Peptides against a protein of PDB entry 5JXT. Designs and how they scored, part 113

Target 1, 319 residues: chain A of PDB entry 5JXT
Amino acid sequence: SLLPKKEINVYIGMSEMQVKWYQKILEKDIDAVNGAGGKRESKTRLLNIVMQLRKCCNHPYLFEGAEPGPPYTTDEHLIYNAGKMVVLDKLLKRIQKQGSRVLIFSQMSRLLDILEDYCVFRGYKYCRIDGSTAHEDRIAAIDEYNKPGSDKFIFLLTTRAGGLGINLTTADIVILYDSDWNPQADLQAMDRAHRIGQTKQVVVYRFVTDNAIEEKVLERAAQKLRLDQLVIQQGRAQVAAKAAANKDELLSMIQHGAEKVFQTKGAFGTMAEKGSQLDDDDIDAILQAGETRTKELNARYEKLGIDDLQKFTSESAYE

## One batch from the design tools (peptide; made by RFdiffusion4, then SolubleMPNN)

Design b2_p18_4_s3 (from b2_p18_4, 14 letters changed)
Fold by OpenDDE base, seed 1:
Structure b2_p18_4_s3 (fold): chain B 319 residues (1-319), chain A 18 residues (1-18)
Amino acid sequence: as target 1 above (319 residues)
Amino acid sequence: SRAIEEAQRRREAHYARL
């Protein structure tokens, strides 16, 4: 029998570099961030801000001139300049020690480019598939990863490439490095490992930058998933889930945690206290806190009806 | 950009080794 998957949101503080870049993104368009653009503010401008903030949450080197150099070198700076990389680095060491194998999903092929450099730097053997990978190369990468006794520890995928119905049940750990706006895309990614032929407990770690836009991306995805489930259960298939956020929703998402980011002179949370010097106890504390917040988030949306789930819950954008 | 070309070369070299 296939064991139920365990899903844990891993809430991660920004590095000092991420805080500085997050501030710069907000400051560059402060009138739009404050809602001063009114009816003239384009949805496209707000979507662009959202996409820059999501890039910042993933890695600051997704911006031109953020990477230290020349010379450009892969070193520990690739890790300590992004909170998600600090946690990933410690978590992968634990996963490897357990004799597990891992799928890492992202929305951003450019983040997979950073993760390839990281894998090479740490000596992790990997496979990669994205949207541009040829069909033959996809088959070769899947077969190389799935072969008995494969030395490939990591599979790097874009979430869209993971949606192609492939079987990766030779991995038991899934890391969602970022979240899709469509929760079904992330579920389809998880279901590459959580399928017939899996012999282990599948564990899914969803990375979420704490006190940032990604919390609101996650909340919106959880809300949509619950709405889709209730619509199916109630036979209301015609409730077209509003696929795209409106302007006010996007603005509320951009404003979330912005005040605290502006007040911050360094890194956030455990990244401020420990930085790259996270130990096994710090990782356990992050995972335990994440498991608690995951249960709370799920319990919040499980109690809501269709009519409540159709409203964007603007809880305090400033808390 | 140089980074895109380097990433492309890394991908090509990765698949050539599979």
Scores: peptide ipSAE 0.136, ipTM 0.781, DockQ to the pose 0.062
Fold by OpenDDE base, seed 2:
Structure b2_p18_4_s3 (fold): chain B 319 residues (1-319), chain A 18 residues (1-18)
Amino acid sequence: as target 1 above (319 residues)
Amino acid sequence: SRAIEEAQRRREAHYARL
């Protein structure tokens, strides 16, 4: 029988470089961040800020002029300048040592480019699929990954390209490097490994930048997922969960952790204490804390009814 | 494979635009 998947949110502090770039993004649009634009603030502007903050949470080198150079070299700086890369680098070593194989999902094809450079730098054999991959190349990559005795350790996928009915049951670990606004897209990505033909316990690691926009993206996705589940269970199919955040939701999400980011000199959390020198005990502590916070997050939304879940999406709409 | 060479060319083209 297929074992239930284990999902763990992995809460990761920003690197010093991420904090600096996160501050710079907020400062560039400080009037919008402070809500000083009022009713005149465009939803498009807020969406752009959210997208830049999400890029920062993924990797600072997603910004022009962020990468140190010339010469541009792939080295340890690719890892220590992003909290998610520091955790990923340690986690992948453990996963490989266990004889597991891993799917890494992101919404950002440009992050997959960074992850390719990382894979080359660490000597990890990988496959890649994104939304621009030709059909023939997609089939070839899947077949190369799934073949018996495949030496491909990592599959790099965009969440949407990976969601398209592929069987990747030859992997048992899923890393969601970032989260979709639609929790169903992430579920569809997980279900590439968690499907008929899987023989191992599937473990899903969801990376979440702590004290940043991504916590609010995660909370909103968890709320939406619970609402969708309850709507299906109650046969209330007409409650189309408003898929798009309103302006006030976007503003609240942007403001989350912003004050602490402005007050911070250097890195956050475990990244401030250990930087790139995380050991196996530090990773175990991060995973244990993540498992606890994941249970707490799920328990928060499991207690809510449809009307409560709708109020949380609507009270931000009626003030 | 063409995909690796095209990813490399995309990386090279990304670095050549920086």
Scores: peptide ipSAE 0.030, ipTM 0.671, DockQ to the pose 0.135
Fold by OpenDDE base, seed 5:
Structure b2_p18_4_s3 (fold): chain B 319 residues (1-319), chain A 18 residues (1-18)
Amino acid sequence: as target 1 above (319 residues)
Amino acid sequence: SRAIEEAQRRREAHYARL
């Protein structure tokens, strides 16, 4: 029988470079961040801020002029300048040593470009699919990854491209490098590995930048998933909350952790203490803390009814 | 950007080797 997937949110501190870029994004639009724009503040502006903050959480090199150079070289700076890359780099070594194979999903094809450079730099054999991949190349990549005795360790996918019904049960590890606004898209991505024909325990690592916008993206996704489950269970199909965040939700998401980010000099958490020098014990601590926080997050939403989940604006999480 | 074009060429060269 297919074993239940183990899902772990991996909470990752920002690198020093990410903190600096996160501050810069907030400072550029400080009036919007402070809610000073009122009714005049466009939803589009807030969405743009959210998108920049999510880019920062993924990798600072997603911004023009962030990558050190010229010359532009793929080196250790690609890793240590992003907390997620530091954790990914250690985690992939462990995964490989265990004889596992891994799917890495992102919402951002530009992040997959960075991950390709990383794979080349580390000598990881990989396949890639995104929304621009030709149909023939997509088939070739899937077949090359799934073939018996494939040397391809990593499959890089955009979450949406991975959602297209493909079977990747030859992988047992799933890394969600970022989260979709729609938790169903992430589930569909996980279900590429967690499907009939899987022989291993599927483990899903969801990377979440701690003390940043991504915690609120995760919370909103968890809330929506629970609401969708309860709506199905109660037959209340009409109660599907508006899929798009309102202005106040977006503002609250932007404000989350912003004060602490402004007060922070250097990196966050384990990234401040160890940076790229994470050892196996540091990874185990991060994974254990993540497992705890994942249980707490799930337990928070499991107690909520439909009416609570519909009224649950981020303000009620602090009482 | 040059980095985008280089990444595109790397992808094309990757698929051509599959």
Scores: peptide ipSAE 0.283, ipTM 0.847, DockQ to the pose 0.062
Fold by OpenDDE base, seed 3:
Structure b2_p18_4_s3 (fold): chain B 319 residues (1-319), chain A 18 residues (1-18)
Amino acid sequence: as target 1 above (319 residues)
Amino acid sequence: SRAIEEAQRRREAHYARL
């Protein structure tokens, strides 16, 4: 029988470079961040801020002029300048030692470019699929990854391209490097490994930048998922949550952790204490803390009814 | 950017080796 998947949110502090870029993004649009634009503030402007903050949470080199150079070199700076890369680097070493194989999903094809550079730098053999991958190359990459005795350790996928019906049950670890606004897209990605033909315990690590917009993206995705489940269970098709965040929700998401980011000199949390010098015990502590916070997050939404979840989508604009 | 062109070239070289 297929074992239930284990899902763990991995809460990761920003690097010093991420904090500096996160501050710069907020400062550039400070009037919009403070809500000073009022009713005149463009929803498109708020969505653009959200997208820049999410890029910062993924990797600062997603911005023009962020990468150190010229000369542009792939080195340890690619890892230590992003909290998610520091954790990923240690986690992949553990996963490989366990004889596991890993799917890494992102919303951002440009993040997959950084992950390719990382794989080459660490000597990890990989496959890649995104939205631009030709059909023939997609089949070749899947077959090369799934072949008996494949030396490909990592599969890099965009969440949407990887969600398209493919079987990757030859992997047992899934890393969601970022989250989709639609939790069903992330579930469809997990279901590439967590499907009939899987023989191992599937473990899903969801990376979440701590004290940043990604916590609110995760909360919103969890609310939507619970609402989708309750609508299916109760047959209330009319109660489909308005999928698009309103202006006040976007503003609240942008403001989340912003004050503490402005007050912060250097990195956050374990990234401030250890930086790139994380050991196996630091990873265990991060995973244990993540497992606890994941249970707490799930328990918050499991108790909510349809009406409460609908109110939370309206009232979380006022708290 | 030079980084995008280099990433594209690496990707093309990756698929050419599959």
Scores: peptide ipSAE 0.200, ipTM 0.820, DockQ to the pose 0.062

Design b2_p18_5_s1 (from b2_p18_5 with K2L P10E M14P)
Fold by OpenDDE base, seed 4:
Structure b2_p18_5_s1 (fold): chain B 319 residues (1-319), chain A 18 residues (1-18)
Amino acid sequence: as target 1 above (319 residues)
Amino acid sequence: SLSFFERYPEGIEPPLPP
C-alpha cells in the first residue's frame, strides 16, 4: 500500500549575502515598501518587488554582480551564499547515504541552472526538465532517471513542468526548493513521487526562507489549500475563486520581516551561528523545528472556517 | 570565465500570484 507522504517545512535563515541583497531590493523601492506610493503605486511595481525578493530567497546569484569574481569559478561560495543551498548540500549527503533518490522542484529555471552547477561541482548525477525542455528530451530524461539501476541521484524540475502527469516513483524524497502560489502545483509535483508504484515512504521537504516573503507565500498557499478542501467537503460551489492578490496583500507580504532584515548585520538564525559549517545535529535541529512549525501552521488553518479563510487578514490568524 | 548571471541571463520566472 502507498504510505502517506510526510511533509516538512524547512525554515532556513538567509545568508549574509542574501540579507544584503534583500535589503538592497527593499531600499531600491523603499517608498513602495512603506506604502508611500498610495493609489499611484502600480500592482506591477509590487509584483516586481515580490519577484525580486523571491529570487533573493532562492539564490543571490540570480542578480547581476552578486557572484564573487572575476575570476568566476564554481566553488563553495555557490553554497554558502544561499541558506537553502547550505541546507540542501547537507541534506543531499544524508539522502544519498540512506540510498534515497530525490526530486528537486523550483519555480525558477535559472535556479535549476544554479543547481546544475552545484550538481557538477559535487559530482551528483542528475536529470533536468523545465518548461523549455523539448518533449522528446523530457521523455529521455524521465526514462534515464527511472531505468533500473539508474545512477541518476537527482532530478531537477520546474514545478509546472514536473506537474505534467509524469511518474517518478523511483524517487522517494521531494524537495520543493521554493513554493508555488498555487498549492495544487506543489501537490502535483509531490504526486510525481507519491503515486501508485512507490514502495518507500515519500518525504517532502519544503524550503522556506525564514523571516522573509516566502513565509507569506507559504501562508497564502496553505490558506488557499484549506479553503479548497473545505469547499470540496461542504459542496459550496459559491466560494468565489479567491481574487488575485490585491495591492494591500502584496504590500503586507513585502513588508513581512522587512524591519528585522534592515536591522540584521549578517546572516539569519543557524546561518549566522554556523554558516556553511552545519553538521548533522544542526540539520536535525532544523528539521525538528520545521516539523513543529509545520504542525503549528497546519493547526492554525484547520481551525479556520470558510469565512475566515476568505478574509486574507494577517490579523485574524491571532484572534 | 563568465559569471553565473552572464551564463544564464534569462529563464522561466516564477508564476505571478493569482
Scores: peptide ipSAE 0.380, ipTM 0.803, DockQ to the pose 0.576
Fold by OpenDDE base, seed 1:
Structure b2_p18_5_s1 (fold): chain B 319 residues (1-319), chain A 18 residues (1-18)
Amino acid sequence: as target 1 above (319 residues)
Amino acid sequence: SLSFFERYPEGIEPPLPP
């Protein structure tokens, strides 16, 4: 029988370079970040800030002039300049030693390009699918990954491209490198490995940059998922899906952790203490802390009714 | 040698918040 999937949010500190770029993004639009624009601030401007902050949480090399050089070389800097890459690098070594195979999902095709450079640098054999991948090439990549005795360890996918009903039950580990605003997209991605034909316990690691915009993206996605579940359970299909994030919600999301980011001169959390020198015990500690916070997050939303979830603004996440 | 940014200038398709 198919075992239930285990889902763990992995909370990861920013690298020093990420903190620096996160500060720059906020400083560039400081008036908007401080709410000084009031009703005159465009929703588009706030959405752009959210987008840049999410890029920063993924990898600073998504910005011009972030990569060290010239000369530009693929080296350990690709890893230590992004907290998620440091954790990914250690986690993939463990996954490989366990004889597992892994799906890595992102919202950003340019992050998959970074992950390709990383895979080449580490000597990991991989497949890739994104939104631009031709149908025939998608089939070929899936077949190459799923074939008996495949030497492909990693499958790189955009979350939406992975949503297309494909079977990847030859993998037992799923890494969500970032989260979709729609929690159903992430569930559909997980269900590529967590499907009939899976013989192993599927484990899902959701990477979340701690003290940053991604915590609020995760909270909003969890809120929506719970609301969708309750609407289905109660037959109240007329509960209008909460309208697109308003300006105040976006502003609150941007402001989350911003003060602490401005006060920080180095990296965050375990990235400040150990950086790229994370050992197996540090990874276990991060995973255990993540399991605890995941349970707490779920328990918070499980207590809320439909009316509470509809009224739930980011302010009530501080109680 | 090109930077990552120069090699991959485009391709961010994150969905808008619902």
Scores: peptide ipSAE 0.379, ipTM 0.810, DockQ to the pose 0.568
Fold by OpenDDE base, seed 2:
Structure b2_p18_5_s1 (fold): chain B 319 residues (1-319), chain A 18 residues (1-18)
Amino acid sequence: as target 1 above (319 residues)
Amino acid sequence: SLSFFERYPEGIEPPLPP
């Protein structure tokens, strides 16, 4: 029988470099961040800020001139300059020791390019599929990964490319390196491993940059998922979940944690305390805290009715 | 292998969510 999947949000602090770049992104558009543009602020401008902040949460090297060089060499700096990479690097060592195999999903094909450099640097054998991957090459990569006794440990996928009907039940761990705005896209990604033919407990780790835009992306996705479930259960097909955030929602998301980011010198949370020197106990603490916060997040939305879930509760980013 | 920066000196603009 297929065991229920376990989903754990992994809340990760920003590195010092991520904090500096996050500050620069906010400062560049400070008038928009402060809402000073009022009705004149374009939704496009706010969406651009959100995308820049999401890039920063993923990896600062997604920006021009961020990577140290010349010479441009793959080294430990690729890991310690991004909180998600620090946690990923420790988590992958544990996953490998357990004899598990892992799918890593991202919204950003260019983050997969960084993850390829990381895989080469650590000597991890991998497959890759994104939206540009030819159909034949996609089949070949899937077959190579799924073959009995495959030496491929990691499969790198864009969430959208992974969403198309493929079976990857030879993996039992799923890492969502970032989240889709549509929770159904992430569910479809998880269902590549959590499908008929899976023999292991599937565990999903969802990476979330703490005190940043990604926490609000996650909350919005959880709210939407609960709303979609209730609409299906109540037969109210007409509640078109407004797929696109409004300007005020986008502004609230941008403002979340911004003050604390501006006041911070150095890294956040466990990244400030340990930096890249996380041990196995630090990872266990992060995973345990993440499991608790995941249960709390789900419990918050399970108590809400359709009418409450349609109201974007802007809990003030200032409490 | 080329670093990420050497492959993509211009950085990346992911497509806006719809």
Scores: peptide ipSAE 0.010, ipTM 0.446, DockQ to the pose 0.267
Fold by OpenDDE base, seed 3:
Structure b2_p18_5_s1 (fold): chain B 319 residues (1-319), chain A 18 residues (1-18)
Amino acid sequence: as target 1 above (319 residues)
Amino acid sequence: SLSFFERYPEGIEPPLPP
């Protein structure tokens, strides 16, 4: 029988470089971040800030002129300049040692480019599919990955490209490097590994930048998912759970952790303490803390009714 | 004109070609 998947949010501190770039993004649009524009603030401006902050949470090299160089060489800097890469680097070593195989999903094809450079740098064998991959090449990549005795350890996918009904049950680990605004897209990604034919316990690691906009992206996704579940269970017409974030919601998301980011000199959390020198015990501590926070997050939304879930509860940011 | 995020609300990945 298919075992239930385990989902763990992995809360990751920003690197020093990410903090600097996060500050720079906020400072560039400080009037919008402070809500000084009020009703006159452009929703488009807020959406652009959200996108830049999400890029920063993924990797600072997603910005032009962020990568150290010339010369532009792949080295340890690719890892230590992004908290998610530091955790990924340690986690992949563990996953490989356990004889597991891994799907890595992102919303950003340009992040997959960085992950390809990383895979080459570490000597990991991989396959890749994104939105630009031709149909025949997608089939070839899937077949190569799923081949009995395949040497391909990692499959790199954009979440949308990986959602296309493909079977990747030859992997048992799923890493969501970032989250989709639509939680169903992430579920569809997980269901590539968590499907009939899977023989192992599927574990999903969702990377979440701590004290940053990604916590609010995750909360919104969890809220939406619970609302969708309740609507299905109650047979109610689709409540407008698909409403795009309003200006106040976007502003609240942008403001989350911003004060602490402005006050921070250096990195956050375990990235400040250990940086690239995370050991197996540090990873276990991060995973244990993540499991606890994941349970708490789920338990919060399980108690809410449909009417409560329709309201963006900003109040939870102050507990 | 639509912002970049408004064009790609689910991420920065362009929509799959038809």
Scores: peptide ipSAE 0.010, ipTM 0.461, DockQ to the pose 0.083

